# Peptides against a protein of PDB entry 6TME: the designs that were tried, part 194

Target 1, 324 residues: chain A of PDB entry 6TME
Amino acid sequence: NRLKRAYIALQAWKKAFYSDPFNTAANWVGPDVCSYKGVFCAPALDDPSVLVVAGIDLNHADIAGYLPPELGLLTDVALFHVNSNRFCGVIPKSLSKLTLMYEFDVSNNRFVGPFPTVALSWPSLKFLDIRYNDFEGKLPPEIFDKDLDAIFLNNNRFESTIPETIGKSTASVVTFAHNKFSGCIPKTIGQMKNLNEIVFIGNNLSGCLPNEIGSLNNVTVFDASSNGFVGSLPSTLSGLANVEQMDFSYNKFTGFVTDNICKLPKLSNFTFSYNFFNGEAQSCVPGSSQEKQFDDTSNCLQNRPNQKSAKECLPVVSRPVDCS
Target 2, 324 residues: chain A of PDB entry 6TME as posed
Amino acid sequence: NRLKRAYIALQAWKKAFYSDPFNTAANWVGPDVCSYKGVFCAPALDDPSVLVVAGIDLNHADIFGYLPPELGLLTDVALFHVNSNRFCGVIPKSLSKLTLMYEFDVSNNRFVGPFPTVALSWPSLKFLDIRYNDFEGKLPPEIFDKDLDAIFLNNNRFESTIPETIGKSTASVVTFAHNKFSGCIPKTIGQMKNLNEIVFIGNNLSGCLPNEIGSLNNVTVFDASSNGFVGSLPSTLSGLANVEQMDFSYNKFTGFVTDNICKLPKLSNFTFSYNFFNGEAQSCVPGSSQEKQFDDTSNCLQNRPNQKSAKECLPVVSRPVDCS

## One batch from the design tools (peptide; made by RFdiffusion4, then SolubleMPNN)

Design b2_p20_7_s4 (from b2_p20_7, 10 letters changed)
Fold by OpenDDE base, seed 5:
Structure b2_p20_7_s4 (fold): chain B 324 residues (1-324), chain A 20 residues (1-20)
Amino acid sequence: as target 1 above (324 residues)
Amino acid sequence: SRDEKLKKLVEELKKRAAEE
């Protein structure tokens, strides 16, 4: 019965292929779905005597097509990896029936529409990768209520603010890069106790950086480059004891870059170029350390090369944003 | 537990996928 349902689903999916350049589905013939390329069977969790389709791996198959609603019949699937294909359309809501979903990777496809809220229905989801698609609209705040290890959202068309629920996330890696997110980084960010890497690159984020960023003790990568952030860097950034890569370039930051930031014990690269900083500690000067790399290009620094003109700096530096 | 069983299943699937 369960394999019969899987057969129906997989045959419907094969029919939904527009192009299969590697002939991945060539052997998708007959009732023995467990022999299908990219289909993996295992004993059912509820009955070890029953064999079920437990995983799909079609990564890098370059398949063009869509996900038909019949995929909801794959109720035993825990792993669904279909990255680097040319699937289009929306993620079917019928996938809500896949209650065992553990890892969902649809990255590097041509999916469109709003955030696939069906992912929120999966109680055991640990890995969500939807990057490099055309998803749009708001990010549901409930995404951060999930016990996810990784959340990859980069290179989409997401808009709106980052939900305050971000602080509830247990993810070690979160990517927001190359979307259209706006507003401030929520203060609750400091509550992300398991966070190792977070990237905000290339959004429309603005305002002051929250002081609570300094509470991210496990962060190794923090990239907020190419946004509209203003004000001074929070002094609490001295708390980033494990940060290795930090990038604040291409923003509108002002003020002084302090020793406490540049002397962070694990800091390897710190880029703060293309801002309006008007001073830096000696420890922040490029070439001052053999172990650390700095970039102070295109700021308002005195006696440094490749800085902005006084004409460009004066209007901004003379009107510092108070983040207090 | 359900979670342990699921984790084990996923690990096995990943292993098999890597062998292809």
Scores: peptide ipSAE 0.029, ipTM 0.639, DockQ to the pose 0.900
Fold by OpenDDE base, seed 2:
Structure b2_p20_7_s4 (fold): chain B 324 residues (1-324), chain A 20 residues (1-20)
Amino acid sequence: as target 1 above (324 residues)
Amino acid sequence: SRDEKLKKLVEELKKRAAEE
């Protein structure tokens, strides 16, 4: 009996709670699991006459505890939303049995260990949110082979380089922000045909920006701020026909910010502050447009306010990195 | 001065950027 298996799983999970401030699991008593708060039943896909646990929603329950291996008995679950709790430990490998998993949200918890590779075993997964945890180590290249609509990885402890497989991703939104990623952005990034938003904020990324960024025709948000990028901005950025928000602040960029970038047709906000740019076009000057906002603060620009001193600029500007 | 050296360098770099 599928509901009996679900009962075993849910009771094991209740026992794994250290704290339930809102008494969310107070009614988790007895065999009628479909009446449990945060448990949602539906007719089974293979037999409409059979009722199964199809979804879990414990979002914002502030529950402290861990995920026991018995959760692998919830084989009919397609939606697993447990964000904004205090769950700790690792994601159980037994969840590989949840072959119908469609949306997996464990964001805003205290999960640790490597990337939860069990997520790669789910053939129908469309949404993966693991942000605001303590996941560490390398990002598996295979994550970008998944047909995901969104990939949220931000605010973790991921290290190493961004996989070259990123170009295979069909995701519209990808976040890498606030990790420990290093190395260059892969040139394959330009192959992300469905990309609307990508965020690299607050990593250890370095090198030159790849020219292939200019192939991201559908991107509306591109944020590469707070990294170690060097060289000039690629001239191919003029190809970002739909970009609205662009941020390159807090890097080590040099060179000239061109009209072709600042005159992008959908550009609303362009921040290139806290770099070593030595020139900008008139179209890039803050206040030059009513429709566009620019920030050129703390560069090496002439005749602009709030710029770096000659002492700070000269060592960097005199040794431009050639990205060609 | 360091400021004068920077100004000259910036002017040269701007010229190069405009030619590219």
Scores: peptide ipSAE 0.017, ipTM 0.363, DockQ to the pose 0.007
Fold by OpenDDE base, seed 3:
Structure b2_p20_7_s4 (fold): chain B 324 residues (1-324), chain A 20 residues (1-20)
Amino acid sequence: as target 1 above (324 residues)
Amino acid sequence: SRDEKLKKLVEELKKRAAEE
């Protein structure tokens, strides 16, 4: 019996709770698992006459505990949302049995260990949110081979380079922010045909921006702030016909910020502060447009307020990195 | 298709969750 297996899993999970401040699992008693708070049943996909546990929603329950291996018995679960809790430990490998997994949200918890590779085993996964945890190590390249709509990785401890397989991703939203990613952005990034929003904030990324970024025709948000990028902005950024929010602040960029970038047709906010730019077009000057907001603070610009000293600028501006 | 059925199930679950 599928509900009997679910009962075993849910009771094992209840036993794995260290704290349940809102008494969320107080009604998790007896075999009628479909009455459990945060448990959602639906007709099975293979047999409409059979009721199964199809979803878990324990968002914002502030539950402390861990995910026991018995959760692998929830084989009919397509939605697993447990964000904003205090779950710790690792994601159980036994979850590989949840072959219907569609949305997996474990964000805002205390999970540790490497990337949960069990997520790669789910053939129908469309949404993956593991942000605001303590996941560490390398990002597996295979994550971008998945047909994911969104990939949220921000606020973890991921290291190493961004896989070149990123170009294979069909995701509309990808967040890398606030990790320890290093190296260059792969040139394959330009192949992300469905990309709308990408965020690299607060990593250790470096090198020149790839020219292929200009091929991201559908991107509305591009944030590469708080990294170690060098060189000039690619001229191909003029191809970002739909970009609304663009942030390159807190890097080591040099050169001239061109009209072709600042006059992008849908550009609303462009922040390039805290770099080493030595010139900007008039169209890039803050206050030059009522429709666009610019921030050129703390660069090496002449005749602009709040710029770096000549002493700070000279060593960097005099030795520009050639990205050609 | 299996995918269509899954999508419908997900949509139904989301709807029910919003009503609770």
Scores: peptide ipSAE 0.020, ipTM 0.529, DockQ to the pose 0.915
Fold by OpenDDE base, seed 1:
Structure b2_p20_7_s4 (fold): chain B 324 residues (1-324), chain A 20 residues (1-20)
Amino acid sequence: as target 1 above (324 residues)
Amino acid sequence: SRDEKLKKLVEELKKRAAEE
């Protein structure tokens, strides 16, 4: 009996709670698991006459505990939302049995260990949110082979390079922010056909921006701030016809910020402060447009306020990085 | 032209850096 298995799983989970401040699991008593707070039942896909646990929603419950292996008995779960809790430990490998998993949100918890590779085993997964945890190590290249709509990885401890397989991703939103990713952005990034938003904030990324970024025609948000990028902005950025928010601040960029970038038709905010740019077009000057906001603070620009000293600029500007 | 502009900028920066 599927509900009996669910009962075993849910009771094991309740036992794994260290703290339940809102008494969320107070009614988790007895065999009627479909009455449990945060548990949602639906007819089974293979037999509409059978009721199964199809979803879990424990968002914002502030529950402290861990995920026991018995959760693998919840084989009919397609939606698993447990964000904004205090769950710790690792994601159980037993969750590989949840072959219907569609949305997996464990964000804003205290999970540790490597990337939860069990997520790669779910053939129907569309939404993966593991942000605001303590996941560490390398990102598996296979994550981008998944047909995901969104990939939220920000605010973790991931390191190493971004996989070249990123170009295979069908995701519209990808966040890498506030990790320890290093190396260059892969040139394959331009192949992300459905990308709308990508965020690289606060990593150790370096090198030149790939020209292929300009192929991201559907991108509305591109944030590469707070990294170690060098060289000039690619001229191909003029191809970002739909970009609204663009941030390159807090890098080591040099060269000239061109009209072709600052005149992008949908651009509303462009921040390129805290770099070593030595020139900008008039269209890039803050206040030059009522429709666009620019920030050119702390560069090596002539006749602009709040720029770096000549002493700070000279060693960088005099040694431009050739990205060709 | 680009290289010449850069050279001029560098020379100007050198001058200003010496004054700072």
Scores: peptide ipSAE 0.207, ipTM 0.840, DockQ to the pose 0.007

Design b2_p20_8_s1 (from b2_p20_8, 6 letters changed)
Fold by OpenDDE base, seed 3:
Structure b2_p20_8_s1 (fold): chain B 324 residues (1-324), chain A 20 residues (1-20)
Amino acid sequence: as target 1 above (324 residues)
Amino acid sequence: SRMDKLKELVEELKKKSRES
C-alpha cells in the first residue's frame, strides 16, 4: 500500500518533468519504485517488515519541472534532496503529510513565492536548505522555534526584518546572505547558544550592532559585511572567544577599532574595510601579526594606505552615530 | 525510541546515497 502510493507520487512527478537531460527518470517505470534512480527505500519505522520510500536524492540532475501535489503521498520520506535542478513553482502544501521529514534541501532551483511554511509543519526537521531560489516576502518568526541544526536562506528575495525569535534558534549555522532583509539585528541574537556560524552578507540591515553579539561565545564565523550598519563596534565583541573569521566590511561603521577586538584569541581573519573608522589599534594594522590577517582598506584612518579622502570622511566622521 | 530509529534510518540512507 505504501509503495503503491509512492508509485503514484513518483509517476506524477515524472510527468511534471519538462526536461531530464541526464535521463535520471528513465528507469522510473513499473511498480518497483525502490529500483528507481534517486529513490531510496528502507524498512518502515512502525513496521520493519514493510519497505517504504524513505529518501529522495536527485541532486545535480539539472531537471526542469515542478513539484506536483501528489508528492504528498510520499509520507515515509525523511530525506528530500533535490538541489541543483531547475524546478520551478512553489513547494506544495501537500508535503505537510511528510511528517518524518528530517532533511529538506531544495537549494539551487527556481522556486518562487513566499517562505514555504509547510517546512514549519514538520516536527522532526533538522536541516533546511532553501538557498539560491527566488523565495520572497517575510521570514516567518516560527522558523526559529524549530530545532534546526542548520538554516540556509541565502540568495533569495526575502524582505522585512529578522524576527526577534532568532534567539530561540538552536542552529549552529544560519545564513541570511544576499537577501533584502532590513532593520536592526535583534538583541535576542545573543541567546543563540549553539551558534557557530552566522552570515548577514549583502542585505539592507542597518542600525547599531547589538551589544549582545558579544555573548556568542561559540561563534567561529561572524560576517555582517555589505549592509548599512552604523556606529561603533560594540566593546562586548571582546567576548567572542572562539571567533576565527569576522567581517564588517562595506558598512558605515565609525569610531575606533580596539585592541580588545583585534587581539581575540582565535581570530585569524578580521576584515573591516570600506567603512568610516577613524582609528585603529596597532594590533589591528595589517601585517602586524603573522597569525592574523587584517584588512583596513578604505576607511578614514590616518597614515594608512588606500583610505577614503577627507572629503568623503569628514561628513560622516564629524557626525558619529551614538549607539548608547 | 522513535527518534533513535529515525536517526538510524537517516544515517543508513545517507550511506546509501553517498551523502556525507
Scores: peptide ipSAE 0.028, ipTM 0.707, DockQ to the pose 0.682
Fold by OpenDDE base, seed 2:
Structure b2_p20_8_s1 (fold): chain B 324 residues (1-324), chain A 20 residues (1-20)
Amino acid sequence: as target 1 above (324 residues)
Amino acid sequence: SRMDKLKELVEELKKKSRES
């Protein structure tokens, strides 16, 4: 029966624990798996008279170990939350049998290897959190074909470019921060119709910002800080009617920061420090508003404090990148 | 509790599954 399979899986997993500092699996004894700490049962979707393991929650258990292939026997699991542990190795391919997977959170662990493509096999997946691991290699383009509400990829070792398929994403939150992504932000970004928050912090992204960013009408947080972006800020950024937090700091931007950007109606924080901007509108000056916070530190602005020297500015400002 | 939250999520999933 289904609970017997679950018992086999859970006992195999317990055996795969190297350390359980809170004794989370201490009561993982006997056939009554529904009484196991962190294991949650519910009536099966296909037969309400049958009790099945529907969820796992081992968040913050600090367990060291790995995920054994026997976890593939947990075929009724829809919720798998094991964040803030010390699990290592790879995500087992056998998890493809968990066809009801709805939320998958393995964040803040020690997982390695390529992107866990098994996540792409789950037809009903809505939430994917793999942040704070050591996943590496290319991001599969197919991830953005999934009907996900949130995609958390930050703090990994992902490389290469951001897939053009990003525009197909229906996610409200997407994080790329603290990886090794390179290249340009795809122009298709403007097609992300449900996007509220997107974070690119601390990558190796470059080139000009695409004009299509201005089409992100629902975005409240846009952070592109700590990259290698060049050129002027797109004039189309005036279209970000709902942006509250915007950060372009620690790049190589040039040109003039316009009034149309700084007067965005919902803007509360705008950081454009540590660039090579050579001018700003009066509305962009820190202290000009009580409702908005600006940071223009370490640019090439005249008559502003804490700016770069002429020696640092001249080579860059005199050779502006044309993004047209 | 964590258990209560998960139970709620499972119930929501069941509802969605029935509607689809």
Scores: peptide ipSAE 0.041, ipTM 0.708, DockQ to the pose 0.110
Fold by OpenDDE base, seed 4:
Structure b2_p20_8_s1 (fold): chain B 324 residues (1-324), chain A 20 residues (1-20)
Amino acid sequence: as target 1 above (324 residues)
Amino acid sequence: SRMDKLKELVEELKKKSRES
């Protein structure tokens, strides 16, 4: 009996709660699991006459606890949303039994350990949100082999390089922000055919931006701020026909910010502050457009306010990194 | 509603299952 298994799982989970400030699990009593707050039932996909637990939504419940292995008994769950809680520990490997997993959101919790590789076992997963946790270690390359629509990894403790498999991703939104990723952005990034938003903020990424970024025709948001990128902005960025928000601030970029970038047709905000740019086109000057906002603060620009001193600029500007 | 979203999801999954 599927509901019996669900009962066992949910009762085990209730026992794993250290704190339930909103008394979310107060009604988690008895065999009628479909009446449990945050538990949603639906007809089983394989047998419409059978009612199963198809979804969990405990978002914003502020529950402290952990995920017990008995959650693996929830084999019919396709939607698992438990964001904005205080769950700790690791994601149980037993969740591999949840083969219908479609959306998995454990964001804004206190999960630790390596990337939850159990997520890789879900063949139908489309939405993965593990942001705002304490996941650590390397990102498994296989994550980008999955047909995900969204991948939220930001605000964790992930290290190492971004896998080259990123180019295989079909995700429209990918966030790497506020981790410890290092190395270069893979050249394969240009192969992300469905990409709309990508955020690299606040990592330890370095090197030159790959020219292949310019192939991201569908990108509306590109944020690479607060990293260690060097060299000039790729001329191929002129290919970002749909970019609206672009941020390269707080890097070590040099060279000239060109018209072909600042005149991108959909560009609304372009921030390239806190770099070592030594020139900009007139179209890049803040205030030059009513439709576009620019920030050129703290560069090495002549005749612009709030720039770096010659002492700060000269050592960097005189030794530009050649990215060609 | 949350339930509506789930129902939509289930229907979508059913559709995918039929297509596979």
Scores: peptide ipSAE 0.032, ipTM 0.709, DockQ to the pose 0.066
Fold by OpenDDE base, seed 1:
Structure b2_p20_8_s1 (fold): chain B 324 residues (1-324), chain A 20 residues (1-20)
Amino acid sequence: as target 1 above (324 residues)
Amino acid sequence: SRMDKLKELVEELKKKSRES
């Protein structure tokens, strides 16, 4: 019965294919769905004597089509990986029936519409990858209330502010890059106790960086480049004991880049170029360390190459933003 | 636990998957 439902779902999906360049679904014929390419069966969790469709892997198949509502019949699927295809449309709400969903990867497709709120209905979801699509609108705050390990949102059309609930996230990796997020980074960010990598690249974020960033003890990658951040770098950044890659380039930061930041013990790459910094510690100077790479290009630094003109610097440096 | 079994299942599926 469960495999019969799977057959109906998979046949409906095959019919929803507009193009299958690699003939991935060529063998999707007949009731033996477990033999289908990209379909993985396993013993059911509730009955080991019953074989069910537990996973889909159609990664890199370049399939054009859409996800039909009949996919909701795949109620035993825990792994759904269909990245690097040309699927379009919206994520069907019928997928709410896939209560065992553990990893959901629809990245590198042509999906549109608002955030797929169906993902919020999956109680066991640990991995969410919806990057490189055309999802739009606000990010639902509830996404960070979920016990996720990874959240990939980059390269979409999301807008509005980052929810304050971000501090509740248990994710080790979160990407916001290349969206249209605006406003400040929430102060609650410091509560992300499992965070290893966070990327804000290429948004419309602004304001001062919250001091609470310094509480991210496990972070190894922090990239806030290509935004509209202002003010000085928080002194609390000295608390980033495990940061290896840090990028604040292409913002409107001012002030002095301190030794406490540049001497972080695990820091290997620190880019703070294309800002309005008017001073840096000797430890921040590119070439000062063999173990660390720095980029101070296009700031307002004295006696450094490739800096902004006085004309460009003066109006900004003379009016520093007070983040206190 | 049910969750542990699910994790085990997922790990087995990952072994079968050729995703990067």
Scores: peptide ipSAE 0.041, ipTM 0.751, DockQ to the pose 0.678

